# Peptides against a protein of PDB entry 7Q4I, part 51

Target 1, 281 residues: chain A of PDB entry 7Q4I
Amino acid sequence: HENSTIAERLYSEVRVLCWIMTNPSNHQKKARHVKRTWGKRCNKLIFMSSAKDDELDAVALPVGEGRNNLWGKTKEAYKYIYEHHINDADWFLKADDDTYTIVENMRYMLYPYSPETPVYFGCKFKPYVKQGYMSGGAGYVLSREAVRRFVVEALPNPKLCKSDNSGAEDVEIGKCLQNVNVLAGDSRDSNGRGRFFPFVPEHHLIPSHTDKKFWYWQYIFYKTDEGLDCCSDNAISFHYVSPNQMYVLDYLIYHLRPYGIINTPDALPNKLAVGELMPEI

## One batch from the design tools (peptide; made by RFdiffusion4, then SolubleMPNN)

Design b1_p12_8_s1 (from b1_p12_8, 8 letters changed)
Fold by OpenDDE base, seed 3:
Structure b1_p12_8_s1 (fold): chain B 281 residues (1-281), chain A 12 residues (1-12)
Amino acid sequence: as target 1 above (281 residues)
Amino acid sequence: SLDEELEALYRL
């Protein structure tokens, strides 16, 4: 028997709406596997597409498909969330249809923060945006106040937020959020280990003879190590996860147990005041 | 995302 009492408490106290970036060609190939795995652990799950799919619960946004429309889709997704779902959750996660998320670990990270604090979290990258921006593939989570500021204050103002639909969506939302004083939070654990990952676990865990010139090392905002110290024991997300790997991860994380090893969770931290952040490590 | 564009360029 598992004791899920703390996870159940966090499910009620740290409500997460997950929206999945997808397209009609991926509804059956990818998105449905998110719905059948980690997406079922969100308080609300919505698939943002260009076509409606009643089996998937996909929304048809008024945007075209293709890489050049991802920023347009992100803007329309958050407008849709603000109009229909802003009170359905406290936190609003963007993920791709090949992102895997351990939602319980995200709730643990978010627990001390007020949803009225203008903050967002993810894998922080340093280029293009002074405070950094969050990798689109690793997924990023906005507070309710961050969504409000994005939709109400940033989007209507071409000086604050790009009006066209072109550009890298993660960079563009990062610029918009900075311009409305939404803070790019630190998602690292108390040991300084990352929680949101733009690649599969294997890429982070196995020291690759990756050239020191690999772009990731130039982009990552915080210093990170390879190997077992790369990743928090409470890691939140991984990217480039195939549909089959989602089921493998679901089995490994939620079903497979080493007999005789019992994990005791750390105590929950104290809640922060509105506008307060955890100290940077 | 920009990272996806970079991944595509580097054939990771």
Scores: peptide ipSAE 0.283, ipTM 0.856, DockQ to the pose 0.199
Fold by OpenDDE base, seed 5:
Structure b1_p12_8_s1 (fold): chain B 281 residues (1-281), chain A 12 residues (1-12)
Amino acid sequence: as target 1 above (281 residues)
Amino acid sequence: SLDEELEALYRL
């Protein structure tokens, strides 16, 4: 028998809307597998596309397809969320159709924060944005107040937010959010280990998988190493996860158990006031 | 994302 009492409490108290960036050619190939695995653990799941798909719950945004339109799609996705879904959740996760997310671990990280705090979390990178920006591939989560500020204050102002649909979507949203005083949070655990990852677990867990010249080591905001200490025991996301790997991860995390080992969860931290962040490590 | 663009450049 499994005891999920704390996870059920967090499901009700830390409501998450997940939106998945996809396209019509990936509805059956990728997005459907998100819906059948980790996406079922979101409080609400929406697929943001250029074509409607009622079986998938995909929305047709008024955007073109291709890499040059990812920023345009991101802007329209958050406009759609703000107009239709801003009260359906407390937190709003962007993920790709090849991102895998452990939603319970995200709820645990978010639990102390107020959704009225202007903050967002993810894998923080240091270039282009002074406070940093969150990697698009690892996925990033905005508070309700962060979504409000992005859509209402940033998007309508070309001085605060890029009006064109071109550019790296994660960098451009990072600039816009900084310009409306949305804070780039620290997603690391109490041991300083990361929770959001722009690659598969293998690429982070295996020492010397990449050389010191690899761009990632120049981009990461917080100093990190490869190996077992790379990753929190409460890791949240991984990127470049194939459809088959999503089912493998779902089995390994939620079904496979070592007989005779019982994990006792840590106590929940105290809730923070509006505008308060956890102390930096 | 920029990370996907960087990965594509380093895999070449």
Scores: peptide ipSAE 0.297, ipTM 0.862, DockQ to the pose 0.206
Fold by OpenDDE base, seed 1:
Structure b1_p12_8_s1 (fold): chain B 281 residues (1-281), chain A 12 residues (1-12)
Amino acid sequence: as target 1 above (281 residues)
Amino acid sequence: SLDEELEALYRL
């Protein structure tokens, strides 16, 4: 028997809407495996596509398919969320159909923050945006106030937010959010370890897996190392997770236990005031 | 490679 009392409390107090970036060709190949694994732990799960799928709960957004339309799809996804779902959650996660997320660890990170604080979290990158922006692949989570500011204040103003549908979606949303004073939060744990990852666990955990000249080391906002100290014990996301790996991760994280080892969770931190952030580490 | 797909996404 497991005790889920704290996780159940956080499920009620830290409500998360997860929207999944997908396309009609991936509904059966990828998106349905998100729905059958980690997506079932979201308070609300929506698949953002160009075609409706009632079995998947996919929404047809008024956008074309292809990499050049990802920014257009992100804008329409958040418009749809604001119109239909802004009160269904406190926090709004974007993930890809090959992102795996430990939603309980995200609720733990978000617990002290007010959803009325204009903030968002993810894997922070330093180029193009002064405060940084969050990597699209690792997934990123907006507060309710951040979604409101994005849709109501940024999107209607071409001086604040790019009107064209072209460009890197994560960079463009990062520019828009900065222009409406949405803060790029620090998602690291109390030991300075990351929680959102733009690659699979293997690529972060194995030292020297990548050359030090690899672009990632130039893009990371906070200095990080490879190996066991790369990653929080409360890590939130990994990218490039295959459909089969999602079921493996679900088994390893939620079912497989070493006999005789009992983990006691840390105490919840104090809640912050509206507009207050945790100190940077 | 996975790296090439990311590089392609960030070079646009």
Scores: peptide ipSAE 0.032, ipTM 0.747, DockQ to the pose 0.390
Fold by OpenDDE base, seed 4:
Structure b1_p12_8_s1 (fold): chain B 281 residues (1-281), chain A 12 residues (1-12)
Amino acid sequence: as target 1 above (281 residues)
Amino acid sequence: SLDEELEALYRL
């Protein structure tokens, strides 16, 4: 018997809309596997595409396909969310169709924050944006107020937000959000361990998997170690997760149990006031 | 994402 009482409470109190960046060629190859695994744990799950798919619950955004249009798709996705779904959740996660997310761990991280606080979380990178920006691949989560500011204040103003659809979407949204005073939060746990990961667990957990010259070490906003200390016990996301690996992770996280080990969850932190952040570690 | 573009460049 599993006791899910706290997870059920957080499911109701910390409502997450997950939108998945996808395209028509990936609906069956990737996106459906998100829907069949971690996406079922979102309060709402929407696939943002260029074509409608009623089996997937995919939305046809008025955008072209291709890597050079990801920023355009991100803008239209958040416009669509703001118009149709802004009250359906408190938090709005962007993930890719090869991102795996432990939504319960996200709710735990988000619990103390007001959704009216202009904040967003993810794997924070330091280049291009003074406060940092969140890696697109690791996925990033906006508060309801952050979505409002992005869509209502940033997007209509070419001085605040890039009007063109070109550029790295994660950098461009990071610039836009900074320009409307949406704070780039710290997603690390109380031990300073990361929760959002732009790679698969293996790449973070195995020491010396990458050279010290690897771009990631120059991009990461907070210093992190390799090995078991890389990753929070409450990690939220991993990227480059194949469709098969999604089912493996779903099994390992939600089904596989070491007999006789019972994890007691940490106490929930106190809720913060509107505009308050947890202190940086 | 920029990380995906960079990762693709480093995998080549």
Scores: peptide ipSAE 0.033, ipTM 0.741, DockQ to the pose 0.203

Design b1_p12_8_s2 (from b1_p12_8, 8 letters changed)
Fold by OpenDDE base, seed 4:
Structure b1_p12_8_s2 (fold): chain B 281 residues (1-281), chain A 12 residues (1-12)
Amino acid sequence: as target 1 above (281 residues)
Amino acid sequence: SAAAEAAAKYRE
């Protein structure tokens, strides 16, 4: 029934390495379910942990566990990727073990961009970093050039990148990336709808789920609304997705179909030159 | 709550 020609094309042309932030206690509880659901749609899937797990394909990074070590783990993860996998993909996604990602939609967003463009995408927040930074929970994706700059140019320089492993992981990488001129891209679709989400779909789709005093509304870089207009039809990620909900989402997105409704994909945009971004909305 | 966890995550 399914025609996946375009998706297959993008799978080959927009190669994505997904690395999952996890820990040994979550290998079975959470990470395994990523592997069994959306993670299988990555070109390469690696779980970054503090312990090796051959069944999961988890890497033991030389870091401690705990929230205070997330920044350290991120640095080591990208160092590992650069050393072993920099040519295995064009784009490098960080996600948590409770992040759900529609990889096809991410490939669609990334298609026009050169992986040699120093850019990264995600749910952009405005505090702390002038150009903004990408929410850690929503997941963020770096171009190959962005990874290179981060690892080769930023990390070795304490003036550009925090050497200590403390701090908010997503803020710190955002600072580092800005300091090496990696651009914080706009991941919104042509209608101005977001694609990366730091919460579950319910929290974004239901109007007035949170009051306007909620910190999120002060953090978002681009103005957004709740309800059906909150989210792109080509949304990429959601956070705080339970293991069970990952399977539900897989079913809803890839299996459940309303009979008689056929979706025709939009035409792919023109490819951009190296260093070029899509126009701001 | 997810919101509370998120808030904590983004606090320096």
Scores: peptide ipSAE 0.030, ipTM 0.709, DockQ to the pose 0.460
Fold by OpenDDE base, seed 3:
Structure b1_p12_8_s2 (fold): chain B 281 residues (1-281), chain A 12 residues (1-12)
Amino acid sequence: as target 1 above (281 residues)
Amino acid sequence: SAAAEAAAKYRE
């Protein structure tokens, strides 16, 4: 038996719509496994594709497929969400079809924030955007107000948001959001440990000091370590997770327990006022 | 970003 009372409370109070970036060739290979694992813990789950799939609940966006169309797909996805689902959730997560997310940990991070605060969270990178931008692969979550500003204020203005569909998806949305004063939040826990990760757990947990020039170390906004201290006990996401590994993670996180060890959750923090952020670490 | 490009290649 388990006690999920607080998780159920947060499920109700911190509503999350998850949209998954996918394509028709990955509906069965990848997206279906998201739906069967962590995606079922979202309040609303939508797969954004170029083809409709009723079994998957995939939406056909008016975009082409390929690397140069990811930005276009992101724009259309959030337009679709704003038109059809803006009141169905408080927070709106973008994830890839090979991203694994612990939704309960995300709700915990988001709990103190108002969804009317123009803010978004993820794995923050420092290049190209002054305030930083969130890694696309690690997944990023926008407040309802952030979505509104993105769709209503940024997208219609070519000076604020790139009109064509080319470019790095995560950088481009980062630029757009900055231009409408959506804040790039700090997703680190109280110990300064990251919660959103652009690689699999193994790559973060196992020190590999073989390549000091690896681009990731130049991109990460906040100083981070490798090894056991790399990651929050309440980590939210990992990227490049295979379909099989999604089921493994589901088992390890939600089912496997060391006998005799009982986790006691920390108390919830006080809620912040609209526009207020947690103090910098 | 480099991560986004890598992810795109992986998905395709």
Scores: peptide ipSAE 0.026, ipTM 0.707, DockQ to the pose 0.159
Fold by OpenDDE base, seed 2:
Structure b1_p12_8_s2 (fold): chain B 281 residues (1-281), chain A 12 residues (1-12)
Amino acid sequence: as target 1 above (281 residues)
Amino acid sequence: SAAAEAAAKYRE
């Protein structure tokens, strides 16, 4: 008996196409479970693979499989999206087949932004790219304009975008996007808490889960805390989520409720002009 | 481990 009026509004006004990075061996093992859980809340859901699967809605991209081909697959995926689906959504999310996404929270974050603003969001890392880049595993979302710039301006130019299919997928797209002036946005909430996470909730919620020397702390662009204050109340994504955990998260987030506690959502912020970003926290 | 996999992914 929930009131989803605002969520429904955002579903209509902040249209999200989700494309899932997968491979034929994971169609049944992982991708199917994305489709059956959080993926159903996308306005459009596409699985990018090397083999077609009509049941899954998987697209066969002209790429090889393996971790060393992820960059190639990302390029082909966005080319495919631009050619076939650029007007089907306002925002375009890349996620892995083991990424879990709370799409409503993403829409909330994106609401004030114009899709014509060249911007993308995710878990921002600081190495390799001056403005930062977004973690591939946490998932990252491009505005329509960002996709256009990536496909039309960056990809065709070897000086702007790596022509080879090798390299870290998220770093390479980050380089390309920077080179065409797509801004690496700040995904943090008004309290400075992150929304996109490259690990499972447990990893972030439990203090001292990792050593301070853990690479993540050196990579993260913004300061982050561990524990209950690690994560926004409107967190968007987590990575390394097993298929079973996806169903658990779906239950916990969308079904399980503490009786007598009513959540009142904050008012929507004002919309930004094209090219305008939210003020720094 | 997830951490090891992540490290490998981002340290290329």
Scores: peptide ipSAE 0.031, ipTM 0.720, DockQ to the pose 0.439
Fold by OpenDDE base, seed 5:
Parts: structure tokens; sequence; C-alpha cells
Structure b1_p12_8_s2 (fold): chain B 281 residues (1-281), chain A 12 residues (1-12)
């Protein structure tokens, strides 16, 4: 009964490699549930860890575990991707093992962009980096050219990219990417609603869930509201999603339907030239 | 956990 023709087209034309930040203690507890839910909709799925796990498809990166090593793990993950998988996809998504992603919606957002455009997308924050940086928890996606510039141009130069493995990984990669002229894109939909979210849907959908003094409101690059207008109908990601909630979301998004309501997708936009971005809202 | 470690950055 379901027509997935457009989704299948985008699966082939907008290839996404998803790498998941995890550790050995979470292979069974969290990572495997990503693999059994939204991760299966990536063109390529890799779990970046400190120990190899063939059942999970986990890679042992030469890094230690702990919060202070997250930046080091991110650098090694992208080095690994560049060495082994740079031509296996057009776009390269970083997500945590408690991030949920609607990959079809991400492909829709990315469709007009060339993977040779140096750009990356996510939930944009305004502090520390002039053009902004993407929240680590919400997940962020780099074009193939962005990965190339990061690994080949930024990482080898201590003046462009922090050589120490400590620090906030999302801020540090944001600094590095800016220094090699990778653009921090606008991931909002045509109505100005966000697509990448650093919290669970409930935190964004319920008005007055958080105090206006909450740091998030000072960090967001683009003005956003709570309530039903908080989030795009084509939202891409949410963070702090438990393993059980991943299965719930899979059911709600891909199986549960209101009888008699047919969703007709909008037409795809025209493709952009290399280096061209969508007009800002 | 990796998730917990990342989450610590965004917890009040």
Amino acid sequence: as target 1 above (281 residues)
Amino acid sequence: SAAAEAAAKYRE
C-alpha cells in the first residue's frame, strides 16, 4: 500500500554514511538499537568505538574512552572515513548512540546541494565560532568536500585545528571547518522551522518546558519557538532518545497512520551549482 | 557511556 518511489530515488542519489559515536560498554546497551532502527536506513552505517565488534560493525579507533577523548575520537573517525569510505557516500553524518535520525528527511534537505560544496548542516549554535557551529548531540552532516578539507587541510595544521584531543568536540570541529572555509549551512525548512534538535521531541514541542534562562535559548543561532511550530514536519534528528524510544519512534513514523489521510510530498527543488547555497530565510 | 559523556555538556 505504501509508495516509496521518491524515497528510493533519494536513497540512490543522496548517499549517506552514518557514523555513530559509541564505546564498548554501549555496544549492546545502545548502539545495537540504532542498528536495528534508524541506522538501517543509512547507505552505510559504522560505529566508531575503541574496540572492534564485527556483529555491530564497530571500528576500534586508536583513542581512549571518556569525555575528554571525544574530540580525539571525532578526528580519528573522520580520518578513518576519509581513508576507507570517502567515495562510499556523498554525505557523512555524525550521530551519538542516543540520537534518532529520520534519514529520508535529511536526504530531502540535502538533495539540492552538491557534495562537492564545502558545507555542513545540523543544529547551529552561535557562541565560540563566528559563523556558528553544529551541536554534537543533534548530529551534524558534512559534505564529501567538507570531510576532505577537514582531514587533508585542517587536521594536519595545528594553527587551523586543535592538535590536543581535549575540548568540546562540536566546538572544535566547528573551528577547524571554519578555518578551511567549510560553510555552516542553514538546515531550517521553507517555513523557518528547525530540523536538527539537541533534545527529545517533548522538550521542543511543549511550551514553557524550560525556563527562558536555559542556556539553549542563548546558544541557538536562529530564533526558534516551542510548541508545534518548533519543528519542521520534515524534522531530521532528536537527541537523548532511549533505546526503547527508538523502537517507538520507528513505529510512529514508519508504521502508524491516520486512516484516510494521504501525505503528498512537495516537489523536489532544483539542484544547486557547486558552491551555491539555498537562499537564507 | 559515549552518550552520557556527550550529554554532560548540555546538562544544567
Scores: peptide ipSAE 0.029, ipTM 0.663, DockQ to the pose 0.169

Design b1_p12_8_s3 (from b1_p12_8, 6 letters changed)
Fold by OpenDDE base, seed 3:
Structure b1_p12_8_s3 (fold): chain B 281 residues (1-281), chain A 12 residues (1-12)
Amino acid sequence: as target 1 above (281 residues)
Amino acid sequence: SSSALAAAEFRK
């Protein structure tokens, strides 16, 4: 027996639409496994592709496939969301078809924020964008207001948002969002530990997995450590998670329990006013 | 993703 009362409350109060970046070749290989694992915990789950798939609930966006089209797909995905689903959720998560997300932990992080606050969260990187941008692979979540500003204010203006479909999608959306005063939030927990991760848990948890010259250490916006102190107890996402590992993570996180250990959740923080952010750590 | 190309270094 488990008590999910607070999780059920947050499911209702912090509604999340998850859209998954995928392509037709990955519908069966990857996307289906997202749907069968963590994606089922989203309030709404949509797969953004170039081909329709009724079994997967995939949408055919008017874009080509390939890494050079990811920015185009991101723009069309959020346009689609704004047109059809802007009122179906409070927060709008982008994830890859090999990203694993603990949606309950994301709701916990988002709980104090108003969805009318122009803010987005993820794994913040420091290059290219003054306020930083969120790593595409780790997944990033926009408030409803952030989506509105992106689609209505940024996308139609070539001076604010890149009009062509080339470029790194996470950098480009980061530039667009900054240009419409959507704030790049701090997703770290109260202990300063990260919640969104651009790699698998193993790569973050094992000390000295990479040398100090590894690009990640130059890109990360906030100073972080490796090892057990790398990651929040309420971590939200990991990237490069294989389909099989998604099922393993589902089992470990939601089913496997050490007998005699009961976790007590922290109290929910006070809600913030519209436009207010949590204090910097 | 800007990190997608560089992430190949992590898999090597």
Scores: peptide ipSAE 0.036, ipTM 0.771, DockQ to the pose 0.176
Fold by OpenDDE base, seed 1:
Structure b1_p12_8_s3 (fold): chain B 281 residues (1-281), chain A 12 residues (1-12)
Amino acid sequence: as target 1 above (281 residues)
Amino acid sequence: SSSALAAAEFRK
């Protein structure tokens, strides 16, 4: 009953490799549910762990577990991708095992950009990094050129990229990417609404859920609001999504339909030249 | 808030 022609076109033209940050204790509890829901819509799906799991397609990276090792795991994950998978996709998404992603909406956002443009997208935060950095929990996506610059130019140079495995993973990759001139893109839609979200939909949609002293309001790079105007109609990601809620979201987004309402997609924008970005709004 | 508790990973 659906016409997926444009989504199928974007699946072919905007290839996405999704790598999921996980650990052995979460293979069955969380990661498996990513694989059974939104992860199946990636062109390639890999779980980055400290233990191999052939059923899950999990890779054992040479790192320890724990929050103080997340930066180390991110570095090793992108090294692994560059060595084995750099030509398998055009764009490379990092997500957590409790992140939910609408991959079709991400392809729509990425469509005008060349994968040879050194750029990455996500929920942009303003502290610590001059151009900003992308929230780890909301997930962030690198172009193929961004991955190349990160692995080949940044990682081997301690002056450009932290050699120690400690620190906030998202801040550290943000510093490294800035130092090799990978641009922190604007992921907002044409109405200025965000697409990548570091919390569940409820926390963004409900006005006054948090007070204005909440850290998020000091971290967000672009001015945003709560309520229905918080989020793009083509939102891409949400964080802290439980395994059960992943199946709920899959049902609501891909199966449940209000009878008699049809969505007509906007025309695709013109493609940008290599190195060109959409103007910030 | 529930968001503040959940977002412990983003705390300084």
Scores: peptide ipSAE 0.033, ipTM 0.730, DockQ to the pose 0.421
Fold by OpenDDE base, seed 5:
Structure b1_p12_8_s3 (fold): chain B 281 residues (1-281), chain A 12 residues (1-12)
Amino acid sequence: as target 1 above (281 residues)
Amino acid sequence: SSSALAAAEFRK
């Protein structure tokens, strides 16, 4: 009964490699549930860890574990991707093992862009980096050219990219990417609604869940609202999603349907030239 | 992540 022709087309034309930030203690607790839910919709799925796990498809990176090593793990993950997988995809998504992603919606957003354009997308924050940086928890996606510039041009140069492994990984990669002229893109939909979210849907959908003094409202690059207008109908990611909630979301998004309502997708936009971005709203 | 420490405030 379902027509997935457009989704299948985008699966082939907008190839996404998803790498998941995890650790050995979370292989069974969290990571395997990503693999059993939204991760199966990536063209390639890799779990970046400190221990190998063939059942999970986890890679042992030469890094220590702990929150203070996340930047080191991010650098090694992208080095690994560049060495082994740079031609296996067009776009390269970082997500946490408690991030949920609607990959089809990400492909829709990315469709007009060339993977040779130095650009990356996510939930853009305004502090620390002039052009902004993408929230680590919401997940962020780099073009193939962005990965190349990060690994080949930024990482080897201590003046462009932090050499030690400490610091907030999302801020540090944001600094590095800016220094090699990778653009921080606008991931909002045509109505100005966000697509990448650093919290669970409930936190964004419910008005007055937090007061306006909450740090998030000072960090967001683009003005956003709470309530139903918080989030695109084509939202891409949410963070702090428990393993059980991943299965719930899979059911709600891909199986549960209101009888008699047919969703007709909008036409795909024209493709952009290399280096061209969609106009900002 | 930059929000990791403060994100707990969103979990009410």
Scores: peptide ipSAE 0.040, ipTM 0.774, DockQ to the pose 0.167
Fold by OpenDDE base, seed 2:
Structure b1_p12_8_s3 (fold): chain B 281 residues (1-281), chain A 12 residues (1-12)
Amino acid sequence: as target 1 above (281 residues)
Amino acid sequence: SSSALAAAEFRK
């Protein structure tokens, strides 16, 4: 008995193509569960693999498998998207087969931005790339213009983009995007809370008393807190989500409701002009 | 990814 009018509007106005990084061994184990949960809320869902799977809608990219081939797969994935699907969406999300995404919250974040703005969003890390780069595991979303610049301007130029397939996938795309003036956006909400998360909700929500020397605190571009204030009410993604947890999250987010509590969504912000970003928090 | 290699510590 929910009113989804705004969500339906955003589904139409903020079209998202989701591509999932996977491999043949994970088609049934992981990718299938993405398709059966959050992936169904994408405007288009594609699984990027090394083997075709018509049941899954998996594409066989001309790359090898393994962690050392993820950069190669990312390049081929976006080439494939540009060639076949660049007009099928406004925004293009990369996620892993163990990433969970609340697509409606992503559409809400993206709503004010023009897809012709060269920008991408995710969990921003500060090392290696001056403007930062987006965590691969948390997922990152490119505007249509960002994809164009990546594929057309960056990839063909070895001075702008690494030509071999080795390296950290998220760092390498971050370098390439910076080199073609694609902006690393700020995905935080109006309260300064993050939306893209490189770990499961539990790791962010529960204070772990983790040493400040923990790599995450050194990598995160923006200051973040642990506990209930860690995460936006409109959080977008979490990583290391098991297949079973995906179904749990789907239930908790889209079905389970506390009776008598009505959530009224905030008004949509004004749309930005091409090239404009939201003001700094 | 570089973060994925380091993230093993968060699973402990």
Scores: peptide ipSAE 0.037, ipTM 0.772, DockQ to the pose 0.173

